# Peptides against a protein of PDB entry 8YVU: the designs that were tried, part 91

Target 1, 39 residues: chain A of PDB entry 8YVU
Amino acid sequence: PQLCYILDAILFLYGIVLTLLYCRLKIQVRKAAITSYEK
Target 2, 160 residues: chain B of PDB entry 8YVU
Amino acid sequence: TWLTVLKKEQEFLGVTQILTAMICLCFGTVVCSVLDISHIEGDIFSSFKAGYPFWGAIFFSISGMLSIISERRNATYLVRGSLGANTASSIAGGTGITILIINLKKSLAYIHIHSCQKFFETKCFMASFSTEIVVMMLFLTILGLGSAVSLTICGAGEEL

## One batch from the design tools (peptide; made by RFdiffusion4, then SolubleMPNN)

Design b2_p16_4_s4 (from b2_p16_4, 12 letters changed)
Fold by OpenDDE base, seed 2:
Structure b2_p16_4_s4 (fold): chain B 39 residues (1-39), chain C 160 residues (1-160), chain D 39 residues (1-39), chain A 16 residues (1-16)
Amino acid sequence: as target 1 above (39 residues)
Amino acid sequence: as target 2 above (160 residues)
Amino acid sequence: as target 1 above (39 residues)
Amino acid sequence: SEFDKLNEELLKLAKE
């Protein structure tokens, strides 16, 4: 049962990091699309 | 800017792979230090007896380190080396998942055979502990495999 | 304790889905970068 | 299914 809580903490942290990276990547895609549309 | 982002992503995947390897190694070391697996009856620790936490951790660590070094030095020969190491780590991860699934099945079968309703019985406690560790290692191995495959695809895309 | 295992399963599934979405988004960014370089 | 058995065992472990 204690190992379950440790795993939850690791998975939660991993999920947060991936979400932040996904958001950053999505913003970059949008900026690239805007730049390509202006050309 | 795009190259910098891709580099950061690859470094993140490499760090994730190394972290996964270190966690697997730590679990293996802790289990071997606390429990004498040789004196435990049954095959509930078959993955540990096979040495997967150790050799798997080594493969993932080497792959992760090579990936990070390849990204930092931006040398063509290092990119090829990293691709090879990531492919090897992906194969090792797949093998590890298979071993862990087999171990999980044996552990669950052991719990069922002994009708483990009482947690405080030594045999039932060991089987439950084994099941928990195997599940954690399985999740970590899947994460490591995902990172290795992602790095392999990224490396292959850079060579084309 | 049961909630811990359920949370582990949900977080694990979420992690896999986010990883797949991240890979797809990364491929899109690469395609956009190639298209912008050819223009 | 094997998944159902695993889920039942995880539920048992969670109750302990």
Scores: peptide ipSAE 0.429, ipTM 0.816, DockQ to the pose 0.115; fails the geometry check
Fold by OpenDDE base, seed 4:
Structure b2_p16_4_s4 (fold): chain B 39 residues (1-39), chain C 160 residues (1-160), chain D 39 residues (1-39), chain A 16 residues (1-16)
Amino acid sequence: as target 1 above (39 residues)
Amino acid sequence: as target 2 above (160 residues)
Amino acid sequence: as target 1 above (39 residues)
Amino acid sequence: SEFDKLNEELLKLAKE
């Protein structure tokens, strides 16, 4: 059971990090698209 | 196109909110059906007593549905509606997180005070079960809040 | 304890989905950058 | 099924 909770914590942290990275990447794609449109 | 990707992302976030809401409702229903929370001593189920699984799930479901509909129709009026719903869902999610954290603290305090070493004792079992469910609900609520906030930001960006 | 494993499964699935989305988005960013460079 | 096998394995782990 303790190992399961540790795994939950790791997976949760991973999910948060991936969400943040995904958001950042999404913003980058948007910026790139805007820049491409202005050219 | 980048627009198609963004649209898929919004839909995904909306679906995530709906799924989170449904899971919260299912957990709430199961807990309420199996356990008589009203007769349990202490505040170990304070989040359930407050009805959070129900109203929280409703808010997230509405937010998710509106987000999906808004994304599918690409109508300005739906974007505003979705933005409002997502904002409301974000507030609800934040409130839910607060309630769940308080519940978690109370449950943990209960476990520590009673030195629950025997899992089979009814009180300790209930406290442990409450802690597990509250942690799960907390994670789901954080995911729901994250999706709602993301959709709110996306909607705000479209309005500007 | 059983609930912990269910949570692990959900978080794991979520992590996989986010990873796939992140990879797809990363590829898009790269493509957008290449297109911007060619213009 | 693979799902049933996984569930059985999880149940075994839960009992430990």
Scores: peptide ipSAE 0.372, ipTM 0.810, DockQ to the pose 0.118
Fold by OpenDDE base, seed 1:
Structure b2_p16_4_s4 (fold): chain B 39 residues (1-39), chain C 160 residues (1-160), chain D 39 residues (1-39), chain A 16 residues (1-16)
Amino acid sequence: as target 1 above (39 residues)
Amino acid sequence: as target 2 above (160 residues)
Amino acid sequence: as target 1 above (39 residues)
Amino acid sequence: SEFDKLNEELLKLAKE
């Protein structure tokens, strides 16, 4: 049972990191799309 | 192309393999230090008895290291070596998953047969602990296999 | 305790989905960058 | 660069 909670913590941290990276990448895609429309 | 994307992610995949390998080694070492697997009745720890955490971790570590070195040096001979190591790691990962699934089935069967309602019974505790460890190892092995397969595909694409 | 294992499964699935989405988004950013260099 | 740093830290940890 304690191992389950440790795994939850690791997976939760991984999910947060991936979410942040995804958000940053999404912002980059949006900026690239805007730049493409201005050209 | 997908191959170009995988090439750029080789370092990340290699790091993931090394990390997975290290975690597997840590779990293997802890289990071997705390539990005397030889005196445990049944095949609850069949994956550990087979030495999977050790040889699997070694294969994943070598595969990850070779992938990182191959990416950094961009030498043709290193690419081929990395491809071979990643292929071997992928095979090892697949075998490991099979062993872990068998172990998980045996552990679950043991829990069902003994109607383990009380966590304080030594046999039930060991079976439950084994199940938890095997599940964790299974997740790690799946992650390692995914990275190894991805690196293998990337290496194969570079040779074409 | 049963909720912990369910949470692990959900978090694991979430991690896989986010990884796939991240890869797709990264490909889109790269394609956008290549298109910007060709113009 | 961040992955290189992580790899270096992991290598250090592996050597300990």
Scores: peptide ipSAE 0.383, ipTM 0.794, DockQ to the pose 0.019
Fold by OpenDDE base, seed 5:
Structure b2_p16_4_s4 (fold): chain B 39 residues (1-39), chain C 160 residues (1-160), chain D 39 residues (1-39), chain A 16 residues (1-16)
Amino acid sequence: as target 1 above (39 residues)
Amino acid sequence: as target 2 above (160 residues)
Amino acid sequence: as target 1 above (39 residues)
Amino acid sequence: SEFDKLNEELLKLAKE
């Protein structure tokens, strides 16, 4: 049971990191699209 | 800018792979220190007997380190080396997954056969513990394999 | 204990989905960058 | 510890 909770913590942290990276990438794509539209 | 993003991703994947490897190694070490696997009847710890947590961790660590070094030095020979290491790590990960699945099946079968309604029996407790550890290692191995494959694809793309 | 394993499964699935989405987004960004360079 | 260094690097990478 304790090991399961440790795994949950690791997976949760991984999920948060990936979500943040995804959001940053999405923002970059949006910025690039806006910049291309203004040119 | 794109190369920088790819480099950052490669480094992240490499670090993730190293972390996964270290966690697997830690689990292997803890299990070996707490449990005398040699005295445990059956193949409940077959993955540990095969030494997968150790050699798998080594392969993933080497692959991750090579990926990081390749990214930092931007040398063609390092890229090839990283690609080779990641490929080897991917193969090792696949083999590890297979071993872990087999071990998991054996552990589950053992629990079913012995009708482990009483978790307080030593054998049932050990089988349950083994199952938990194997599942954790399986998840970690899948994560490591995913990172290795991703790094391999990135490396192959840089060589075209 | 059972809830922990369910959470592990959900988090694992979430991690896989995020990884796939991240890869797709990365490919889209690459395509956008290539298209912008050819103009 | 080496683990702490790795965690710090991971945290830096996550914030970058």
Scores: peptide ipSAE 0.406, ipTM 0.815, DockQ to the pose 0.023; fails the geometry check

Design b2_p16_5_s1 (from b2_p16_5, 11 letters changed)
Fold by OpenDDE base, seed 3:
Parts: sequence; C-alpha cells; structure tokens
Structure b2_p16_5_s1 (fold): chain B 39 residues (1-39), chain C 160 residues (1-160), chain D 39 residues (1-39), chain A 16 residues (1-16)
Amino acid sequence: as target 1 above (39 residues)
Amino acid sequence: as target 2 above (160 residues)
Amino acid sequence: as target 1 above (39 residues)
Amino acid sequence: LLEEDIKELLKLIFGE
C-alpha cells in the first residue's frame, strides 16, 4: 500500500508537469497564430 | 505525416527508452539487494527470478542508444542496425509484459488464497510488495515497448 | 489500498491523454511556425 | 553532445 501511494505521487507530479507544459505550448501556439495573422 | 512526427521525436523516444531501461535496472538491482528472492517460496517474484529487469533493461538501453546514434549520424548502416535493435527490443518488451502479467496473476492468487487480511505477516507483505513492484515494472515496460515500437516504425519509414 | 490502485489507473490514463494532447499541440506549433516562415 | 541537445530541448519546452 505504501508503494502504491508513492506511485500515485509520481504520476500526480507527472500529470502536473505535463499540464504546465501543455499550457505553455498552448500559449505559444496562440502567440504564433497572432503573429501569423499580423503578417 | 505520422512518420515525419515520429522521425522528429526519435531522439526524445530514444532518451525515454534509455531512461525507462535504467529505472527498470535500478528497481531490479534494489529488489535483488533488499530481498533474497532465491529463498522466497512460490512464484511471487517469477519475473525477477527470470532476470527480466536485467536483460530487458539491457535490450531497451541498447535499442535507445542505437536509435539516438542513428538519428545523429544519419547513416544507412546505422538505420538498419537501429531498426534491428528496436525490433528486438519490441519483442523483448512483449515477452516482458507476458512474464509480468503471469507474475501478477500468481501474486494476486497468493493474496486471495491466503486471505491476507494481516499485512504485517511476512508472506502477505512480500506478496503485496511483489504485486506493487510488478505493477510499476509493467507500466515502465509498456512505456518502453511504446517507445521501441515508435522507433521501429520510424526506422522502417526511413528504409522505404 | 484498492482505492490507491484505482487512483493509479486514473492518473495513468490522464498521463496518456495529456501526452497525446501535447503531441497534437506540438504538431500545431510546428505547422504554425512553418506557415509563419513561408509568409 | 546529448546533454547540450537536452538542455536546448528543455529551453524550447520551458520557453527560456
């Protein structure tokens, strides 16, 4: 049971990191789209 | 195209494969150092007794390294070598998953048969610990297999 | 303990979905960059 | 060097 909670913590951290990366990438796509529209 | 995306992510997939292999090797080494698997009765640690964390980690590491080298040097002979290594790693990963599933079934059966309500009993603790480690290794093996298959598809696309 | 394994499965599925979404978003960023370079 | 490529990839991902 303790190892299961460790795995949960690792997967949770991985999910948070991926969510942050996804948000940053989404912002980059929006910035690139705006720059492309202004040209 | 999907092939173009896989080619651009080949180095990342190779690094992921090496990392997965290293984690599997570390888990195998830690389990072998902490637990005397040879003296444990039953097939609870059958995957470890078969040496899967070691040979599987070696195959995945070699496959990942060859994939990275093949991408960097962009040589035809390295592409063929990487394709062969990735194919071998994919087969090894599939075999590893099968062994881990069998081990998981045996561990779960052991827990159910012995009515392991008392987790403080040494046998029940070992069975639960084995199940948890096998599940972790199964997830890592699935990730490794996914990377190896992706690299194999990428290598096959380069030969066409 | 059983709830922990269920949580692991949910977090694992979430990680896979986020990885797929990240890959799709990365492709979109690349397409936007190519379009911006051609203009 | 693989480490330099990884650092560049990390910079690209983290937007530094």
Scores: peptide ipSAE 0.431, ipTM 0.794, DockQ to the pose 0.035
Fold by OpenDDE base, seed 2:
Structure b2_p16_5_s1 (fold): chain B 39 residues (1-39), chain C 160 residues (1-160), chain D 39 residues (1-39), chain A 16 residues (1-16)
Amino acid sequence: as target 1 above (39 residues)
Amino acid sequence: as target 2 above (160 residues)
Amino acid sequence: as target 1 above (39 residues)
Amino acid sequence: LLEEDIKELLKLIFGE
C-alpha cells in the first residue's frame, strides 16, 4: 500500500509535467500557424 | 513521416530505455538486499527467482546504450548492431511481461488463499509487497518494450 | 488500498495518452515550422 | 558529452 502511494505520486508528477509541456507545445503550434498566415 | 519523428526521438527513447533498465535493476537489488527470497515460501517472487530484473535490465541497458551510440556516430555498422540489440530487447521485454503476469497471478492467488484481510500478517504483507513491486516492474517493462520497439522501427527504416 | 491501485491504472493510462498527444503535437510544430521556412 | 546532450535536450524542452 505504501509503494502504491509512492507510484501514484510519481505518476501524478509525470502527468503534470507532460500537461505543462503539452500546453507549451500547443502555444508554439499556434504561434507558428499565426506567423505562416501573416506571410 | 512517423519514421522521421521516431528518428528525431531516438536518443530520448534510448535514454528512456536505459533509465527504465536502471530502475528495474535498482528495484531488483533493493528487493534482494532487503528480502531473502530463498527463505520465502511460495512462488510469490517467481519473477525475481527467475532473475528477470537483472538480465532484463542488462538487455535494456545494452540496447539503450547501443541505440544512443548508433545515433551519435551515424555509422552503418552501429545502426545494424543497434537494430539487433533493440530486437533482442523487445523479445526480452515480451518474455519479461509474460513472467511478470504469471508472478502477479500467483501473488493474487496467494492473497486469496490466505484471506489476507489483516495487512500486518507477515505472509500477507510479503504477498502485497510482491504484488506492488510486480505491478511496478510490469509498467516499467511495458515502457521499455515500447522504447525498444520504437528504436527497432527507426533502425529498420534507416536500413531501407 | 484498492482505490490506490485503480488510481495507478488511471494515471498510467493518462500518461500514455498524453505522451501520444505530445508526439502528435510535436509533429504538427515541425510541419508548421517547415511550412513557414518554405515561405 | 552526455551532460551537454542532456543540456541541449533540456533547452529544447524548456525553450531556453
Scores: peptide ipSAE 0.432, ipTM 0.797, DockQ to the pose 0.034
Fold by OpenDDE base, seed 5:
Structure b2_p16_5_s1 (fold): chain B 39 residues (1-39), chain C 160 residues (1-160), chain D 39 residues (1-39), chain A 16 residues (1-16)
Amino acid sequence: as target 1 above (39 residues)
Amino acid sequence: as target 2 above (160 residues)
Amino acid sequence: as target 1 above (39 residues)
Amino acid sequence: LLEEDIKELLKLIFGE
């Protein structure tokens, strides 16, 4: 049972980090698209 | 640029918020249906006694719906309404997290005091179950708060 | 204990989905970068 | 409408 809760915490942290990284990457894609349109 | 990305994801965040609210409501309803919380002595279900799953779910649902409607109609009054609702939802989420943390601490303390080695004892089972539900609700509340804060930042960026 | 395992399954699935989305987005960023360099 | 929005989101995500 304790191992399960530890796993939950790790997976939750992983999910948050991935969400942040995904948002940052999406911003980069949009910036790249805008820069390509202005040229 | 970050604000523009959040604006494009506003609908997704709103849907996520509504989904989180629905899950919280479902859990609240299930717990209330299975357990008579009013007859349970102690602070094990303090978050449920406070009605957090219900009012929290309502606030998150309203915030999510307003955010989606605001994004679709692009009306200034809806944007302001969404911002207000998201701000209220963020405050509610923060309060909910605080309540859940307090509940979690009390539940853990209860488990330690009773030395719950025998999981099948009714009191230990209830404390363990409460702890599990509180942890789940805490995760959902954090997700809801994250979505509400994101939507609030998007709305604030549109008003500047 | 059972609820913990259910949460683990949900978080695990979420992590997999986010990882796939992140990979796809990363590929899109790379394609956008290559297209911008050829111009 | 929500289903269409979800489909559009999926298309945006999957690049279809």
Scores: peptide ipSAE 0.447, ipTM 0.802, DockQ to the pose 0.036; fails the geometry check
Fold by OpenDDE base, seed 1:
Structure b2_p16_5_s1 (fold): chain B 39 residues (1-39), chain C 160 residues (1-160), chain D 39 residues (1-39), chain A 16 residues (1-16)
Amino acid sequence: as target 1 above (39 residues)
Amino acid sequence: as target 2 above (160 residues)
Amino acid sequence: as target 1 above (39 residues)
Amino acid sequence: LLEEDIKELLKLIFGE
């Protein structure tokens, strides 16, 4: 049972990190698209 | 640019906030239906006794709805209202997290004091169940707070 | 203890979905970068 | 409605 809660915490942290990385990557895609449109 | 991204995701964040609020409300309702919290000794369900699942869910739902309406109507007064609601929701979320952490500490202390190795003891079972529910509520509250903060930042950026 | 396993399953599924989305977004960034380089 | 919009957006972005 304690291992399960530890796993929950790790997975939750992983989810947050992935969400942040996804947001950053989405910003990069948008920036790249804008730069491509201006050329 | 990041503000523009947040604006585009505002509706999604609002929906996520509403969903989180609904889940919190469902958990609160289930706990209230299954357990008579008033007769439970101690502060194992302190967050529920404070009514957090109810008022927290209401705040998150209102914040999410106002955010969605504000995004769709693009009215200045709605933007201000949404910003206020999201700010209030963020404060409520922070308070909820604090209450849940306190409840979790009390539940863990109870388990430690009674050396709850046997799951079949009624008191140990209740403490374990409370701990599990509180942890789930804590995760949901953190998600809701994240959404509310994101919406608040988006609204603040629109006013600048 | 059983509830934590349910949460683990949900978080795990969420992590998989986010990973797939991240991979797809990364491919899009690469395509956008290549298109911008060719212009 | 939002789910459908998101699905449509995903199809547009990913070409599905």
Scores: peptide ipSAE 0.422, ipTM 0.799, DockQ to the pose 0.035

Design b2_p16_5_s2 (from b2_p16_5, 10 letters changed)
Fold by OpenDDE base, seed 3:
Structure b2_p16_5_s2 (fold): chain B 39 residues (1-39), chain C 160 residues (1-160), chain D 39 residues (1-39), chain A 16 residues (1-16)
Amino acid sequence: as target 1 above (39 residues)
Amino acid sequence: as target 2 above (160 residues)
Amino acid sequence: as target 1 above (39 residues)
Amino acid sequence: LLDEDIEELFKLIFGL
């Protein structure tokens, strides 16, 4: 049970990090698309 | 093409493989240091008794290192070496998954047969702990196998 | 204890889906960067 | 050296 909660914590942290990275990448794609549309 | 995407992520896959191997080695060493597996009755730790965390981690580490070196130096001889190492690591990963599944089945069967209602009984605690560690090792082995197979496909695509 | 294993499975699936989405988004960023370099 | 290369690879992969 304790190891299950440790795995949950690791997977949760991984999910948060990936979500933040995905959001940053999505913002970069949007900025790149806007800059390519203004050129 | 999907091959060009895999080639661009080859270093990432190699690093992931090395990291997975190191985590497997750490789990193996911690379990061997904390638990006297030789005195545990039954096949609950059969994967650890077989030394899978050690030899599997070595194979995955070598495969990952060779993949990273092959990508960095971009030499034909290193590509062949990386392909061979990744193929060997893929076979090792498949064997490891099989051993871990067998161990998991034995651990689950042990928990069911002994009607482990009392979690604080030493045998039931060890069986539960073994099951949790085997599940963790199984997930890590699946990740390692996925990286090794991806690297093997990339290497095969470079030889064509 | 069974609930934590269910949570692990959900978080693991979420991690896989996010990894696939991140890879797709990274490919889109690379394609956008190549198209902006050719213009 | 390997740590710097790994850190650069992590920065490249994670866009940090």
Scores: peptide ipSAE 0.486, ipTM 0.787, DockQ to the pose 0.037
Fold by OpenDDE base, seed 1:
Structure b2_p16_5_s2 (fold): chain B 39 residues (1-39), chain C 160 residues (1-160), chain D 39 residues (1-39), chain A 16 residues (1-16)
Amino acid sequence: as target 1 above (39 residues)
Amino acid sequence: as target 2 above (160 residues)
Amino acid sequence: as target 1 above (39 residues)
Amino acid sequence: LLDEDIEELFKLIFGL
């Protein structure tokens, strides 16, 4: 049972980090799309 | 192209593979040090009895190291070596997943047969502990296999 | 305790999906960067 | 050396 909670903590942290990275990439894609429309 | 993206992530995938291998090795050594697997009745630790954490960790570590070296040196012979090692690691990962699934089924069956409601019984505790470790090893093996397959695809794309 | 294992499975699936989405977004950003260099 | 490379990789990925 304690190992499950450790795994949950690791997976939760991984999920948060990936979500932040995904959000940053999504913002970059949107900025790139806007700059391509202005040209 | 998707191949170009994988090429740029080879080092990251290689590091991830090495890390996964090291974690698997650590779990294997901890289980072997805490539990005398030879005296445990049944196939609850069949994956450990087969030595999977050890040989799997070796294959993943070698594959990851070769992938990193291949990426850094950009030599054709290293690319082929990395491709071979990653292919071998992918096969090892697939075999490991199969062994772990079989072990998990046996552990779950053992828990069901003994109606393990109280964790204070030594046999139930061992079966539960085995199940938890096998699940963790299964997740790590899936991650390692994903890394090895990704590196294999990248290496194959460079040879084409 | 059973909820912990269910949470692990959900978080694991979420991590895989986010990794795939991250890879797709990274490919899109790279394609956008290449097309901006050709103009 | 590996730790520095990993740290640089983390900085590259996270933009830290």
Scores: peptide ipSAE 0.484, ipTM 0.793, DockQ to the pose 0.035
Fold by OpenDDE base, seed 2:
Structure b2_p16_5_s2 (fold): chain B 39 residues (1-39), chain C 160 residues (1-160), chain D 39 residues (1-39), chain A 16 residues (1-16)
Amino acid sequence: as target 1 above (39 residues)
Amino acid sequence: as target 2 above (160 residues)
Amino acid sequence: as target 1 above (39 residues)
Amino acid sequence: LLDEDIEELFKLIFGL
């Protein structure tokens, strides 16, 4: 039970970090698409 | 297209494989230091008795290191060596999953036999702890296998 | 205790899905960058 | 050198 909570904390932190990275990458894709459309 | 993606993530996959191996080794070492597995009655720690955390971690570490070195040096001989190591690590990962599933079944059976309604019984606590560790190791082994298979596909694509 | 294991499984699945989506998005960013450079 | 390479790899992976 205690190890389960530790694993939950690690997986939760990993999920948050990946979500932030995904959002940053999505913004980069949008910026690149806008720049390619204006040329 | 998929091969190009995997090639670009090869270093990341190699690092993930090494990290997975190190975590497995750490868990194995901690369990062996805290628990005298030889003194524990039953087959609850069958994966640990088989030495899987140790040899599995070594195979994954070697495979990951070879993959990173191969990608950095871009040498043909290192690519072949990495492909061989990743294939061996994939086989080791599959074997590890099988051992962990067997251990998980034994641990669950032990919990059912002892009717572990009372968490405070030493035997039930050990069985629960074993189940938790085995589940964690199973997830790590699946991640390691996924990375090793991905690296194997990348290496095979570079030889074609 | 059973709820903790269920949460671990959900978070693990979420982590795998996010990793796959991140890889797909990274490919899209690279393709968009190449297309913008040729232009 | 290995630490610098790891740090560069982390920067490459995480975009830091």
Scores: peptide ipSAE 0.481, ipTM 0.793, DockQ to the pose 0.034; fails the geometry check
Fold by OpenDDE base, seed 5:
Structure b2_p16_5_s2 (fold): chain B 39 residues (1-39), chain C 160 residues (1-160), chain D 39 residues (1-39), chain A 16 residues (1-16)
Amino acid sequence: as target 1 above (39 residues)
Amino acid sequence: as target 2 above (160 residues)
Amino acid sequence: as target 1 above (39 residues)
Amino acid sequence: LLDEDIEELFKLIFGL
């Protein structure tokens, strides 16, 4: 039971980090698209 | 550009593989240190008895390291070596998954047969603990296999 | 304990999906960067 | 050197 919770914590942290990275990357893509449209 | 992409991906996958391997090794070491598997009745720890956490971790570590080195030095011999190591690691990962699934089935069957309502019984506790560890190792092994296969594909693409 | 394993499975699946999406997005960013450089 | 390389790699990958 405790090990499962440890794994959950690790996977949760990983998921949060990936989500943040994905959001950052998505924002970058949007910024690049906007910059390309203004040119 | 594609080569640069593949290189960056290769390094990432290599690091992921090494990390996965190290975690598996750590779990193996901890389990072996805390539990005398030889005195535990049944095949609940069959994956540990087979030494999978150790040899699997070694294979994944070697493949990951070779992948990183191959990317950094960009030498043909290193690419071939990395490809070979990643292929070997992929095979090892597949074997490990098979062993872990078998172990998991045995552990679950043991829990079912003994009707482990009393979690505090030593046998039931050990079986549940084994199941948890095996599941964790299974996830790590799947991750390692995914990285090794990806690295193999990348390496094969560089040789064409 | 059962809830923990279910959570592990969900988080694992989420991690895989996010990784795939991140890879796709990274490829898109790279394609956008290349297209911007050729202009 | 390895730790620094790993740290730099993590920074490169995770954009830290």
Scores: peptide ipSAE 0.494, ipTM 0.798, DockQ to the pose 0.035

